# Designs tried in a protein design run: peptides against a protein of PDB entry 2L2L. Part 30

Target 1, 42 residues: chain A of PDB entry 2L2L
Amino acid sequence: SPEERERMIKQLKEELRLEEAKLVLLKKLRQSQIQKEATAQK

## One batch from the design tools (peptide; made by RFdiffusion4, then SolubleMPNN)

Design b2_p25_7_s3 (from b2_p25_7, 11 letters changed)
Fold by OpenDDE base, seed 1:
Structure b2_p25_7_s3 (fold): chain B 42 residues (1-42), chain A 25 residues (1-25)
Amino acid sequence: as target 1 above (42 residues)
Amino acid sequence: SEIEELEKRIKEIKAKIVELEKELK
């Protein structure tokens, strides 16, 4: 039904929000690691 | 890596949202 699809979309949008938040964090951690290694090699 | 797999999952979720939103119209 349309109502079932709307519920599924809401669930997927919440999952997407959580996954994107995790992605931002992991990318920041990766960048911090690269910067730390680049500084340690100098 | 975990980041690349996460980016893949995000792409799949976005595609499924677009599909379901199209089916609501």
Scores: peptide ipSAE 0.626, ipTM 0.893, DockQ to the pose 0.790; fails the geometry check
Fold by OpenDDE base, seed 3:
Structure b2_p25_7_s3 (fold): chain B 42 residues (1-42), chain A 25 residues (1-25)
Amino acid sequence: as target 1 above (42 residues)
Amino acid sequence: SEIEELEKRIKEIKAKIVELEKELK
């Protein structure tokens, strides 16, 4: 039903929000690691 | 890597949202 699809979309949007937040964190951590390694080699 | 797998899952979730939103029209 349309109502079931709307519920599924809301659930997927919440999952998407959580995965995107995790991705941002991991990318920042990766970048910080690379920067620390690059500064330690100078 | 975990980041590349996250990016893949995010694309899959986005694709499923687009599919369901098309089915609402």
Scores: peptide ipSAE 0.626, ipTM 0.893, DockQ to the pose 0.821; fails the geometry check
Fold by OpenDDE base, seed 4:
Structure b2_p25_7_s3 (fold): chain B 42 residues (1-42), chain A 25 residues (1-25)
Amino acid sequence: as target 1 above (42 residues)
Amino acid sequence: SEIEELEKRIKEIKAKIVELEKELK
């Protein structure tokens, strides 16, 4: 039904928001690791 | 890597949202 599709879209948008937030965090952590390694190799 | 797999999953979620939104039009 349309109502079921709307519910599924809402759920997927929530999941997407969480995954995007996780991606931002992991990219920041990766960058910080690279920076730390680059400073340790100086 | 974990980041590349996460980016792939995000792409799949976005694709599914677009599919379902098209079915509502």
Scores: peptide ipSAE 0.626, ipTM 0.893, DockQ to the pose 0.798; fails the geometry check
Fold by OpenDDE base, seed 2:
Structure b2_p25_7_s3 (fold): chain B 42 residues (1-42), chain A 25 residues (1-25)
Amino acid sequence: as target 1 above (42 residues)
Amino acid sequence: SEIEELEKRIKEIKAKIVELEKELK
């Protein structure tokens, strides 16, 4: 039904926001690791 | 990598949202 599709879209949009937030965090963590390794090699 | 798999999953979710939004028209 259209109502079921709307519920599915809302669920997928919520999942998308969580996955995008996780992606930002992982990219920041990776950059922090690279910076720590670069400072430890000096 | 975890980042690459997450980027792939994000693309799949976006594609599914676009498909379902077309079915509401």
Scores: peptide ipSAE 0.625, ipTM 0.893, DockQ to the pose 0.835

Design b2_p25_7_s4 (from b2_p25_7, 9 letters changed)
Fold by OpenDDE base, seed 2:
Structure b2_p25_7_s4 (fold): chain B 42 residues (1-42), chain A 25 residues (1-25)
Amino acid sequence: as target 1 above (42 residues)
Amino acid sequence: SEIEQLEEKIEEIKAKIVKLEEELK
């Protein structure tokens, strides 16, 4: 039904926002690790 | 990598949203 599709879209948009936030965090953590390794090698 | 897998998952979610939005027209 249209109402079921609207509910599914809402759920997928919520999941998308959570996964995008996770991606930003993982990229920041990766960069922080690289910087720590680069400073520890000096 | 975990980042690459997450990027792929994000694109799959976006594609599902677009498909469902077109089905509501």
Scores: peptide ipSAE 0.630, ipTM 0.896, DockQ to the pose 0.842
Fold by OpenDDE base, seed 1:
Structure b2_p25_7_s4 (fold): chain B 42 residues (1-42), chain A 25 residues (1-25)
Amino acid sequence: as target 1 above (42 residues)
Amino acid sequence: SEIEQLEEKIEEIKAKIVKLEEELK
């Protein structure tokens, strides 16, 4: 039904925001690891 | 990697949203 699709869209948009936030965090953690390794090699 | 898998998952979620939004028209 249209109502079911609207609920599914809302749920998928919420999931999308959570996964995007996780992606930003993991990219920051990866960059921090690279920077720590680069500074430890100096 | 976990980042590349997460990027793929994000694109799959976006594709599902687009499909459902088109089905509401």
Scores: peptide ipSAE 0.631, ipTM 0.896, DockQ to the pose 0.833; fails the geometry check
Fold by OpenDDE base, seed 5:
Structure b2_p25_7_s4 (fold): chain B 42 residues (1-42), chain A 25 residues (1-25)
Amino acid sequence: as target 1 above (42 residues)
Amino acid sequence: SEIEQLEEKIEEIKAKIVKLEEELK
């Protein structure tokens, strides 16, 4: 039904928001790890 | 990598949203 599709869209948009936030975090963590290794080798 | 897998998953979610939104038009 249209109502089921709307609910599914809302759920997928929430999932998308969470995964995008996770992506930002992982990119920052990776950058911090690389920077930490680079500073530890100096 | 975990980042690349997550980027792929994000694009899959976006594609599902687009498909469902087109079905509502």
Scores: peptide ipSAE 0.631, ipTM 0.896, DockQ to the pose 0.851
Fold by OpenDDE base, seed 3:
Structure b2_p25_7_s4 (fold): chain B 42 residues (1-42), chain A 25 residues (1-25)
Amino acid sequence: as target 1 above (42 residues)
Amino acid sequence: SEIEQLEEKIEEIKAKIVKLEEELK
């Protein structure tokens, strides 16, 4: 039904926001590691 | 890597949302 699809869309949007937040964190951690290594080599 | 796998998962979720939104039109 349309109502079921709307519920599924809301659930997928919530999952998407959580995974995007995780991605931002992992990218920041990766970049911080690269910067720390680059500063340790100087 | 975990980042590349997560980027793929995000794209799959986006594709599912787009499909369901098209079915509501």
Scores: peptide ipSAE 0.631, ipTM 0.896, DockQ to the pose 0.824; fails the geometry check

## One batch from the design tools (peptide; made by RFdiffusion4, then SolubleMPNN)

Design b2_p26_1_s3
Fold by OpenDDE base, seed 3:
Structure b2_p26_1_s3 (fold): chain B 42 residues (1-42), chain A 26 residues (1-26)
Amino acid sequence: as target 1 above (42 residues)
Amino acid sequence: IEEEIEQLEKKIEEIKKKIKELEEEL
């Protein structure tokens, strides 16, 4: 049904938003690790 | 962390693909 597809799209867009937010956090954590390693080698 | 980032980027691309497929069927 078109109505079911529209509901599925809304759910997938919500999941996408959550996974993109998680990706931003992981990328920040990666950057923090690289900075800690670079400071520990000095 | 690199592996988890790679897996998450793949998951995001799969979600985007499913959204596009459903939007083309409307």
Scores: peptide ipSAE 0.638, ipTM 0.895, DockQ to the pose 0.779
Fold by OpenDDE base, seed 1:
Structure b2_p26_1_s3 (fold): chain B 42 residues (1-42), chain A 26 residues (1-26)
Amino acid sequence: as target 1 above (42 residues)
Amino acid sequence: IEEEIEQLEKKIEEIKKKIKELEEEL
């Protein structure tokens, strides 16, 4: 039904937000690693 | 971290695809 599809979309959007938040954290960790390597080579 | 980022980017793309498919059926 359209109502079931709307509920599935809401659940997938919630999962998407959690995974996007995790991606932001991993990208920050990557940036911190690159910065540490760049400071250790100076 | 690079491999985990790549896997997560693929998962995000798959979720976005499923959302789009369901939104086109509404």
Scores: peptide ipSAE 0.638, ipTM 0.895, DockQ to the pose 0.745
Fold by OpenDDE base, seed 2:
Structure b2_p26_1_s3 (fold): chain B 42 residues (1-42), chain A 26 residues (1-26)
Amino acid sequence: as target 1 above (42 residues)
Amino acid sequence: IEEEIEQLEKKIEEIKKKIKELEEEL
């Protein structure tokens, strides 16, 4: 049904939003690790 | 962390692909 497809699209868009937010956090964590390593080598 | 980022980027691309396929069928 078109209504079932619309519900599935809405669910996938919410999942996408959560996974993109997780990706931003992982990239920040990566940057924090690189900075800690760079400061420990000084 | 790099492996987890790469896996998550692949998952995001798969979700985007599924959304596009469903939007083209409406």
Scores: peptide ipSAE 0.638, ipTM 0.895, DockQ to the pose 0.794
Fold by OpenDDE base, seed 5:
Structure b2_p26_1_s3 (fold): chain B 42 residues (1-42), chain A 26 residues (1-26)
Amino acid sequence: as target 1 above (42 residues)
Amino acid sequence: IEEEIEQLEKKIEEIKKKIKELEEEL
């Protein structure tokens, strides 16, 4: 039904927000690792 | 971390694709 599809879309949008937030965190962790390695080699 | 980022980017694109498919059916 259209109502079931709207519920599935809402659930997928919630999952998407969680995965996008995780991606932002991993990209920040990557940047922090690169910076720590670059400072430890000086 | 690079491999985990790549797998997460793929998962995000799969979720976006499923959302788009369901939105086009409304």
Scores: peptide ipSAE 0.638, ipTM 0.895, DockQ to the pose 0.805

Design b2_p26_3_s2
Fold by OpenDDE base, seed 5:
Structure b2_p26_3_s2 (fold): chain B 42 residues (1-42), chain A 26 residues (1-26)
Amino acid sequence: as target 1 above (42 residues)
Amino acid sequence: DEIEKREEMVKKLKAKIVELEKELKE
């Protein structure tokens, strides 16, 4: 049904937002690690 | 790479959402 598809779209959008947030965090953590290593080598 | 694997998963989720949103309009 259209209502079942709308529910499934909402669930997939929630999962997408969670995975996008994890990606932002991982990219920031990686950048912070590289910056700490670059400052410790000076 | 963990970031690359998650970027691929995000692309797959986006594709599934677009497919279902298309089927909802048909």
Scores: peptide ipSAE 0.593, ipTM 0.888, DockQ to the pose 0.829
Fold by OpenDDE base, seed 2:
Structure b2_p26_3_s2 (fold): chain B 42 residues (1-42), chain A 26 residues (1-26)
Amino acid sequence: as target 1 above (42 residues)
Amino acid sequence: DEIEKREEMVKKLKAKIVELEKELKE
């Protein structure tokens, strides 16, 4: 039904937002590691 | 690479959402 498709779209949008948030965190953590290594080599 | 794998997952999710939103309007 259209209502079932709308529920599935809402669930996929929620999953997308969670994966985007995880991706932002992982990129920040990687950048913080690189910065710590670069400051420890000075 | 974990970041690359998650970027691909995000891309697949976006594509599936667009497909279902198209089917809902047809």
Scores: peptide ipSAE 0.593, ipTM 0.888, DockQ to the pose 0.835
Fold by OpenDDE base, seed 3:
Structure b2_p26_3_s2 (fold): chain B 42 residues (1-42), chain A 26 residues (1-26)
Amino acid sequence: as target 1 above (42 residues)
Amino acid sequence: DEIEKREEMVKKLKAKIVELEKELKE
């Protein structure tokens, strides 16, 4: 039903927001590691 | 790569949302 599709879309949007937040954190962590290593080698 | 795998999961989630939103308009 359209109502079931709307519920599924809401659930998938919630999962998407959680995975996007994890991805942002991992990218920031990786960039911070690279920047620390590059600064320690100078 | 863990970041690349998560980027792919995000892409799959976005694609599935677009598909269901299309089916909701049909």
Scores: peptide ipSAE 0.594, ipTM 0.888, DockQ to the pose 0.787
Fold by OpenDDE base, seed 4:
Structure b2_p26_3_s2 (fold): chain B 42 residues (1-42), chain A 26 residues (1-26)
Amino acid sequence: as target 1 above (42 residues)
Amino acid sequence: DEIEKREEMVKKLKAKIVELEKELKE
């Protein structure tokens, strides 16, 4: 039904938001590690 | 790479959302 599809879209949008937030955090953590290693080698 | 795997998961989620949103407009 259209109502079931709307519920599924809402669930997938919530999962997407969570995975995008995790991805942003992981990229920031990786960049911070690279910067710390580059500063420790100077 | 964990970041690359999560980027592919995000891409798959986006594709499935677009598919279901298209089916609601038909």
Scores: peptide ipSAE 0.594, ipTM 0.888, DockQ to the pose 0.806

Design b2_p26_3_s3
Fold by OpenDDE base, seed 3:
Structure b2_p26_3_s3 (fold): chain B 42 residues (1-42), chain A 26 residues (1-26)
Amino acid sequence: as target 1 above (42 residues)
Amino acid sequence: DEIEELEKKVKELKAKIVELEKELEE
């Protein structure tokens, strides 16, 4: 139904925002790791 | 279809997350 479709879209948008937030955190952690490794090799 | 595109985008992000989690363990 249209109402079920709207519920599914809302759930998928919520999941998308959670995965986007997780990805942003992991990218920052990885960049911090690379910077620490690059500074430890000097 | 908006549902199909959202599912595809979630799947793409999950794949990138798995890649970064692996790189953090190396």
Scores: peptide ipSAE 0.619, ipTM 0.892, DockQ to the pose 0.073
Fold by OpenDDE base, seed 1:
Structure b2_p26_3_s3 (fold): chain B 42 residues (1-42), chain A 26 residues (1-26)
Amino acid sequence: as target 1 above (42 residues)
Amino acid sequence: DEIEELEKKVKELKAKIVELEKELEE
């Protein structure tokens, strides 16, 4: 139904936002790890 | 199809997340 399709789109948009936020956090964590390793070698 | 494009994008992000999680365990 059109209403079921609208609910699915809403759920997928919410999941997409959560995965984008997780990806941004993991990129920052990885960058921080690399920076700590580079500073520990000095 | 909007659903198909959203599902594809979620799948692409999940794949990148798995790659970064692996790099953080090394």
Scores: peptide ipSAE 0.619, ipTM 0.892, DockQ to the pose 0.074
Fold by OpenDDE base, seed 2:
Structure b2_p26_3_s3 (fold): chain B 42 residues (1-42), chain A 26 residues (1-26)
Amino acid sequence: as target 1 above (42 residues)
Amino acid sequence: DEIEELEKKVKELKAKIVELEKELEE
């Protein structure tokens, strides 16, 4: 039904936002790791 | 189809997440 399709689209949009937020966090963690390694090698 | 395009984007993000998780464990 149109209503079932709309529920699926809303769920996929929510999943997309959660994965985007996770990716942003992991990029920040990786950047922090690289900065710590670069400071430990000096 | 909007559902197919959303599923594709989620799959692409999950793949990038797996790559970054691997880089953090090394």
Scores: peptide ipSAE 0.618, ipTM 0.892, DockQ to the pose 0.074
Fold by OpenDDE base, seed 4:
Structure b2_p26_3_s3 (fold): chain B 42 residues (1-42), chain A 26 residues (1-26)
Amino acid sequence: as target 1 above (42 residues)
Amino acid sequence: DEIEELEKKVKELKAKIVELEKELEE
């Protein structure tokens, strides 16, 4: 059904947005970890 | 197909997340 397809697209767009937000957070955490390690080695 | 492209993008992001989660545990 076109309505079922539209619901699936909305669900996938929501999942994509959640995964993008998670990826941005993890990249910031990893960068902060590397910076802390680099400062602890000095 | 928009569904196939969205599923592919979600899969690609999930893979990158697993890589970063692994790097944070090291």
Scores: peptide ipSAE 0.618, ipTM 0.892, DockQ to the pose 0.073

Design b2_p26_4_s3 (from b2_p26_4, 7 letters changed)
Fold by OpenDDE base, seed 4:
Structure b2_p26_4_s3 (fold): chain B 42 residues (1-42), chain A 26 residues (1-26)
Amino acid sequence: as target 1 above (42 residues)
Amino acid sequence: DELEKEIEQLEEKVKLLKEKIKELEE
């Protein structure tokens, strides 16, 4: 039904936002590791 | 690098979620 489809879209959008937020945090962690390596080599 | 692998896997998951959402919005 259209209502079931709308509920499924809302659930997938919520999951997408959580995974995008996790991805931003992991990319920040990666940048912190690169920065630590670059400072340890100087 | 384990962090780079997790980032790559999560980028793929985000891609697949966007594709599924698009298919359900059509």
Scores: peptide ipSAE 0.636, ipTM 0.902, DockQ to the pose 0.778
Fold by OpenDDE base, seed 2:
Structure b2_p26_4_s3 (fold): chain B 42 residues (1-42), chain A 26 residues (1-26)
Amino acid sequence: as target 1 above (42 residues)
Amino acid sequence: DELEKEIEQLEEKVKLLKEKIKELEE
């Protein structure tokens, strides 16, 4: 039904927002590792 | 690097979610 499709879209948009937030966190973690390595080489 | 692999896998998952949302909005 159109209502089931709308519910599925809403669930996928919620999952997308969670995975995008996780991706931002992992990229920040990567950047922190690179900065620590660059500081340890000085 | 395990973190880089997880980032790459998550980037692909985010891409596939966007595509699937687009297909369902059409």
Scores: peptide ipSAE 0.636, ipTM 0.902, DockQ to the pose 0.814
Fold by OpenDDE base, seed 5:
Structure b2_p26_4_s3 (fold): chain B 42 residues (1-42), chain A 26 residues (1-26)
Amino acid sequence: as target 1 above (42 residues)
Amino acid sequence: DELEKEIEQLEEKVKLLKEKIKELEE
């Protein structure tokens, strides 16, 4: 059904937004770790 | 690096979600 397909798209878009937000957080964590290591080696 | 592996896995998951959304919008 077109309505079922639209519901599936909405659910996948919601999951995508959650995973993208997690990815941004992990990349920021990675950057913070690299910066801490670079400052500890000075 | 465990954090790098989790980032790579999550990048792949994000890619697959985008592909599935695209297939359902066509």
Scores: peptide ipSAE 0.636, ipTM 0.902, DockQ to the pose 0.811
Fold by OpenDDE base, seed 3:
Structure b2_p26_4_s3 (fold): chain B 42 residues (1-42), chain A 26 residues (1-26)
Amino acid sequence: as target 1 above (42 residues)
Amino acid sequence: DELEKEIEQLEEKVKLLKEKIKELEE
């Protein structure tokens, strides 16, 4: 039904929000690692 | 690098979620 489809979309958007938040944290961690390595080599 | 692999896998997961949401909004 259209109502079930809307519920599925809401659940997928919530999952997307959580995975995007995790991705932002991992990318910040990567950037911090690269920066530490680049400063340790100088 | 394990962190780079996890980032790449998560980017693909995010892409697939966006595609599935789009298909359900059509």
Scores: peptide ipSAE 0.636, ipTM 0.902, DockQ to the pose 0.782

Design b2_p26_4_s4 (from b2_p26_4, 10 letters changed)
Fold by OpenDDE base, seed 2:
Structure b2_p26_4_s4 (fold): chain B 42 residues (1-42), chain A 26 residues (1-26)
Amino acid sequence: as target 1 above (42 residues)
Amino acid sequence: SKLEKEIEQLKEKVVLLKEKIKELEE
């Protein structure tokens, strides 16, 4: 039904937002690791 | 690295989610 399809879209959009937030966090973690290594080499 | 692999897998997952949402909105 259209209502079931709408619920599925909402669930996928929620998952998308969570995964995008996780991606931002992992990129920040990567940058933090790079900075830590760069400062340790000085 | 393990972190780079996880980032790449997550990028792929984000793309697939966007595609699936697009298909369901058509």
Scores: peptide ipSAE 0.622, ipTM 0.901, DockQ to the pose 0.834
Fold by OpenDDE base, seed 4:
Structure b2_p26_4_s4 (fold): chain B 42 residues (1-42), chain A 26 residues (1-26)
Amino acid sequence: as target 1 above (42 residues)
Amino acid sequence: SKLEKEIEQLKEKVVLLKEKIKELEE
């Protein structure tokens, strides 16, 4: 039904939001690791 | 690295979610 499809879309959008937030955090962690390694080698 | 592999896997998951959402919105 249209209502079931809309509920599924909302669930997928919530999952997408959470995964994108996790991706931002992992990218920040990657950058922090690179910076720490670069500063330790100086 | 392990972190880079996890980032790549997550990027793929994000793409798949966006595709599923697009298909349901059509």
Scores: peptide ipSAE 0.622, ipTM 0.901, DockQ to the pose 0.801
Fold by OpenDDE base, seed 5:
Structure b2_p26_4_s4 (fold): chain B 42 residues (1-42), chain A 26 residues (1-26)
Amino acid sequence: as target 1 above (42 residues)
Amino acid sequence: SKLEKEIEQLKEKVVLLKEKIKELEE
Protein backbone atom coordinates (compact mmCIF):
# COMPACT_ATOMS: atom_id res chain seq x y z
CA SER B 1 0.00 0.00 0.00
CA PRO B 2 1.04 3.65 -0.38
CA GLU B 3 1.06 3.96 3.43
CA GLU B 4 3.35 0.94 3.84
CA ARG B 5 5.66 2.37 1.16
CA GLU B 6 5.78 5.70 2.98
CA ARG B 7 6.68 3.95 6.26
CA MET B 8 9.47 2.05 4.50
CA ILE B 9 10.81 5.28 2.96
CA LYS B 10 10.86 6.94 6.39
CA GLN B 11 12.79 4.01 7.89
CA LEU B 12 15.32 4.01 5.05
CA LYS B 13 15.78 7.78 5.35
CA GLU B 14 16.44 7.40 9.08
CA GLU B 15 19.11 4.77 8.38
CA LEU B 16 20.57 6.97 5.62
CA ARG B 17 20.91 9.93 8.02
CA LEU B 18 22.73 7.76 10.57
CA GLU B 19 25.15 6.41 7.96
CA GLU B 20 25.76 9.89 6.52
CA ALA B 21 26.52 11.22 10.01
CA LYS B 22 28.98 8.37 10.58
CA LEU B 23 30.61 9.14 7.22
CA VAL B 24 31.12 12.78 8.23
CA LEU B 25 32.75 11.69 11.50
CA LEU B 26 35.06 9.20 9.79
CA LYS B 27 36.16 11.84 7.28
CA LYS B 28 36.94 14.23 10.14
CA LEU B 29 38.85 11.46 11.91
CA ARG B 30 40.86 10.87 8.73
CA GLN B 31 41.71 14.57 8.53
CA SER B 32 42.76 14.61 12.19
CA GLN B 33 45.03 11.59 11.69
CA ILE B 34 46.69 13.18 8.66
CA GLN B 35 47.27 16.42 10.58
CA LYS B 36 48.74 14.56 13.56
CA GLU B 37 51.11 12.67 11.27
CA ALA B 38 52.15 15.92 9.58
CA THR B 39 52.88 17.60 12.94
CA ALA B 40 54.71 14.55 14.35
CA GLN B 41 57.10 14.52 11.36
CA LYS B 42 58.36 17.99 12.33
CA SER A 1 44.29 2.16 5.50
CA LYS A 2 41.59 0.54 7.64
CA LEU A 3 39.91 3.91 8.05
CA GLU A 4 39.89 4.57 4.30
CA LYS A 5 38.39 1.12 3.67
CA GLU A 6 35.62 1.82 6.19
CA ILE A 7 34.94 5.21 4.57
CA GLU A 8 34.65 3.58 1.13
CA GLN A 9 32.32 0.83 2.41
CA LEU A 10 30.15 3.45 4.08
CA LYS A 11 30.01 5.53 0.87
CA GLU A 12 28.75 2.43 -0.97
CA LYS A 13 26.10 1.81 1.70
CA VAL A 14 24.93 5.42 1.44
CA VAL A 15 24.60 5.08 -2.35
CA LEU A 16 22.58 1.86 -2.03
CA LEU A 17 20.24 3.43 0.53
CA LYS A 18 19.66 6.43 -1.73
CA GLU A 19 18.92 4.16 -4.69
CA LYS A 20 16.43 2.09 -2.69
CA ILE A 21 14.70 5.24 -1.43
CA LYS A 22 14.50 6.56 -5.00
CA GLU A 23 12.94 3.30 -6.23
CA LEU A 24 10.25 3.48 -3.54
CA GLU A 25 9.51 7.14 -4.28
CA GLU A 26 8.98 6.43 -8.01
Scores: peptide ipSAE 0.622, ipTM 0.901, DockQ to the pose 0.828
Fold by OpenDDE base, seed 3:
Structure b2_p26_4_s4 (fold): chain B 42 residues (1-42), chain A 26 residues (1-26)
Amino acid sequence: as target 1 above (42 residues)
Amino acid sequence: SKLEKEIEQLKEKVVLLKEKIKELEE
Protein backbone atom coordinates (compact mmCIF):
# COMPACT_ATOMS: atom_id res chain seq x y z
CA SER B 1 0.00 0.00 0.00
CA PRO B 2 1.03 3.65 -0.37
CA GLU B 3 1.05 4.00 3.44
CA GLU B 4 3.29 0.95 3.82
CA ARG B 5 5.66 2.30 1.15
CA GLU B 6 5.79 5.67 2.93
CA ARG B 7 6.70 3.94 6.23
CA MET B 8 9.44 1.97 4.45
CA ILE B 9 10.84 5.16 2.89
CA LYS B 10 10.93 6.86 6.31
CA GLN B 11 12.80 3.89 7.81
CA LEU B 12 15.31 3.82 4.94
CA LYS B 13 15.88 7.58 5.26
CA GLU B 14 16.57 7.16 8.98
CA GLU B 15 19.10 4.40 8.26
CA LEU B 16 20.65 6.56 5.52
CA ARG B 17 21.13 9.46 7.97
CA LEU B 18 22.87 7.16 10.46
CA GLU B 19 25.20 5.71 7.82
CA GLU B 20 26.00 9.16 6.41
CA ALA B 21 26.81 10.41 9.92
CA LYS B 22 29.17 7.45 10.40
CA LEU B 23 30.76 8.17 7.01
CA VAL B 24 31.39 11.80 8.02
CA LEU B 25 33.02 10.60 11.27
CA LEU B 26 35.29 8.14 9.47
CA LYS B 27 36.31 10.78 6.92
CA LYS B 28 37.18 13.18 9.76
CA LEU B 29 39.19 10.42 11.44
CA ARG B 30 41.05 9.83 8.16
CA GLN B 31 41.77 13.54 7.78
CA SER B 32 42.99 13.75 11.39
CA GLN B 33 45.38 10.84 10.78
CA ILE B 34 46.72 12.45 7.59
CA GLN B 35 47.27 15.77 9.39
CA LYS B 36 49.05 14.08 12.31
CA GLU B 37 51.38 12.27 9.92
CA ALA B 38 52.02 15.44 7.90
CA THR B 39 52.87 17.47 11.03
CA ALA B 40 55.08 14.70 12.48
CA GLN B 41 57.15 14.63 9.25
CA LYS B 42 57.97 18.36 9.45
CA SER A 1 44.06 0.47 5.07
CA LYS A 2 41.25 -0.90 7.26
CA LEU A 3 39.86 2.63 7.60
CA GLU A 4 39.81 3.18 3.83
CA LYS A 5 38.08 -0.18 3.32
CA GLU A 6 35.44 0.71 5.91
CA ILE A 7 34.88 4.11 4.26
CA GLU A 8 34.47 2.45 0.84
CA GLN A 9 32.03 -0.16 2.18
CA LEU A 10 30.02 2.58 3.86
CA LYS A 11 29.92 4.61 0.62
CA GLU A 12 28.50 1.54 -1.13
CA LYS A 13 25.88 1.09 1.60
CA VAL A 14 24.87 4.75 1.30
CA VAL A 15 24.48 4.35 -2.49
CA LEU A 16 22.33 1.23 -2.04
CA LEU A 17 20.08 2.98 0.49
CA LYS A 18 19.64 5.94 -1.86
CA GLU A 19 18.78 3.61 -4.75
CA LYS A 20 16.22 1.74 -2.63
CA ILE A 21 14.62 5.02 -1.55
CA LYS A 22 14.51 6.16 -5.19
CA GLU A 23 12.85 2.88 -6.26
CA LEU A 24 10.15 3.26 -3.59
CA GLU A 25 9.53 6.91 -4.49
CA GLU A 26 8.97 6.04 -8.19
Scores: peptide ipSAE 0.622, ipTM 0.900, DockQ to the pose 0.787

Design b2_p26_6_s1 (from b2_p26_6, 8 letters changed)
Fold by OpenDDE base, seed 2:
Structure b2_p26_6_s1 (fold): chain B 42 residues (1-42), chain A 26 residues (1-26)
Amino acid sequence: as target 1 above (42 residues)
Amino acid sequence: IEEEIEQLEKKVEELKKKIEELEKEL
């Protein structure tokens, strides 16, 4: 059904949003590690 | 962290492709 496809798209878009938010967090954690290493070498 | 970022980037791309495929069928 078109309605079932729209529900599946909404669920996949919600999962995508959560995974993108996790990706932003991990990239921030990576940057924080690099900054800590760069400050510990000074 | 780099391995987890790479795995998550792959998962994000797979989700985008699945969404695009389903949106083309509406």
Scores: peptide ipSAE 0.616, ipTM 0.894, DockQ to the pose 0.801
Fold by OpenDDE base, seed 5:
Order: structure tokens, then C-alpha cells, then sequence
Structure b2_p26_6_s1 (fold): chain B 42 residues (1-42), chain A 26 residues (1-26)
């Protein structure tokens, strides 16, 4: 049904937002680790 | 962290593809 497809799209868009938010966090953590290592070697 | 980032980038791409496929059928 078109209504079932719209519900599935909404659920997948919600999951996508959660995974994108997690990805942004991990990229920030990676950058913070690289910066800490670069400052500890000076 | 780099391996987990790569796996999440793949998962994000797969979710985008599934959404695009379902949106094309509307």
C-alpha cells in the first residue's frame, strides 16, 4: 500500500538521521584524538 | 574509530538507496 510505503520511508529516514548523527560524533572523536596525539608529540 | 566510521558510511549509503527506491515507487 502507498500508506505502508510512506510509513517505511519515515522509519528509514529516522534510522538514517540517527546513523548520520553517530557518524558526525565519531568524526569529531577521530579529529580530537589526532589533535591530542599531535599536541602530546610537541 | 576509522573502521567504525567506514562501516557507518556504508550503512548511511544503504539507507539512502533504500529510501530513494521507495520514494521512486510513490
Amino acid sequence: as target 1 above (42 residues)
Amino acid sequence: IEEEIEQLEKKVEELKKKIEELEKEL
Scores: peptide ipSAE 0.616, ipTM 0.894, DockQ to the pose 0.814
Fold by OpenDDE base, seed 4:
Structure b2_p26_6_s1 (fold): chain B 42 residues (1-42), chain A 26 residues (1-26)
Amino acid sequence: as target 1 above (42 residues)
Amino acid sequence: IEEEIEQLEKKVEELKKKIEELEKEL
């Protein structure tokens, strides 16, 4: 049903939003680790 | 962290594809 597809799209969009937010946090954490290592080697 | 980022980037891309496929069927 079109209504079932719309519900599934909404669920997948919410999952996507959560995973993208997690990805942003992990990329920030990675960058912070690289910077800490680079500052500890000076 | 690199492996977790790569796996998560893949999951994000798979979700985008599934959404796009379902939106084409509306």
Scores: peptide ipSAE 0.617, ipTM 0.894, DockQ to the pose 0.820
Fold by OpenDDE base, seed 1:
Structure b2_p26_6_s1 (fold): chain B 42 residues (1-42), chain A 26 residues (1-26)
Amino acid sequence: as target 1 above (42 residues)
Amino acid sequence: IEEEIEQLEKKVEELKKKIEELEKEL
């Protein structure tokens, strides 16, 4: 039903937001690692 | 971290595709 599709879309959007938030965190951790390596080589 | 980022980017893209497919059926 359209209502079941809307519920599925809401669930998938919630999962997407959680995974996007994790991705932002990992990219920040990566940036911090690269910065530490670049400062240790100077 | 690079491998986990790549896997997570793939998962994010798959979720976006599934959402787009379901939104086209509304």
Scores: peptide ipSAE 0.617, ipTM 0.894, DockQ to the pose 0.749

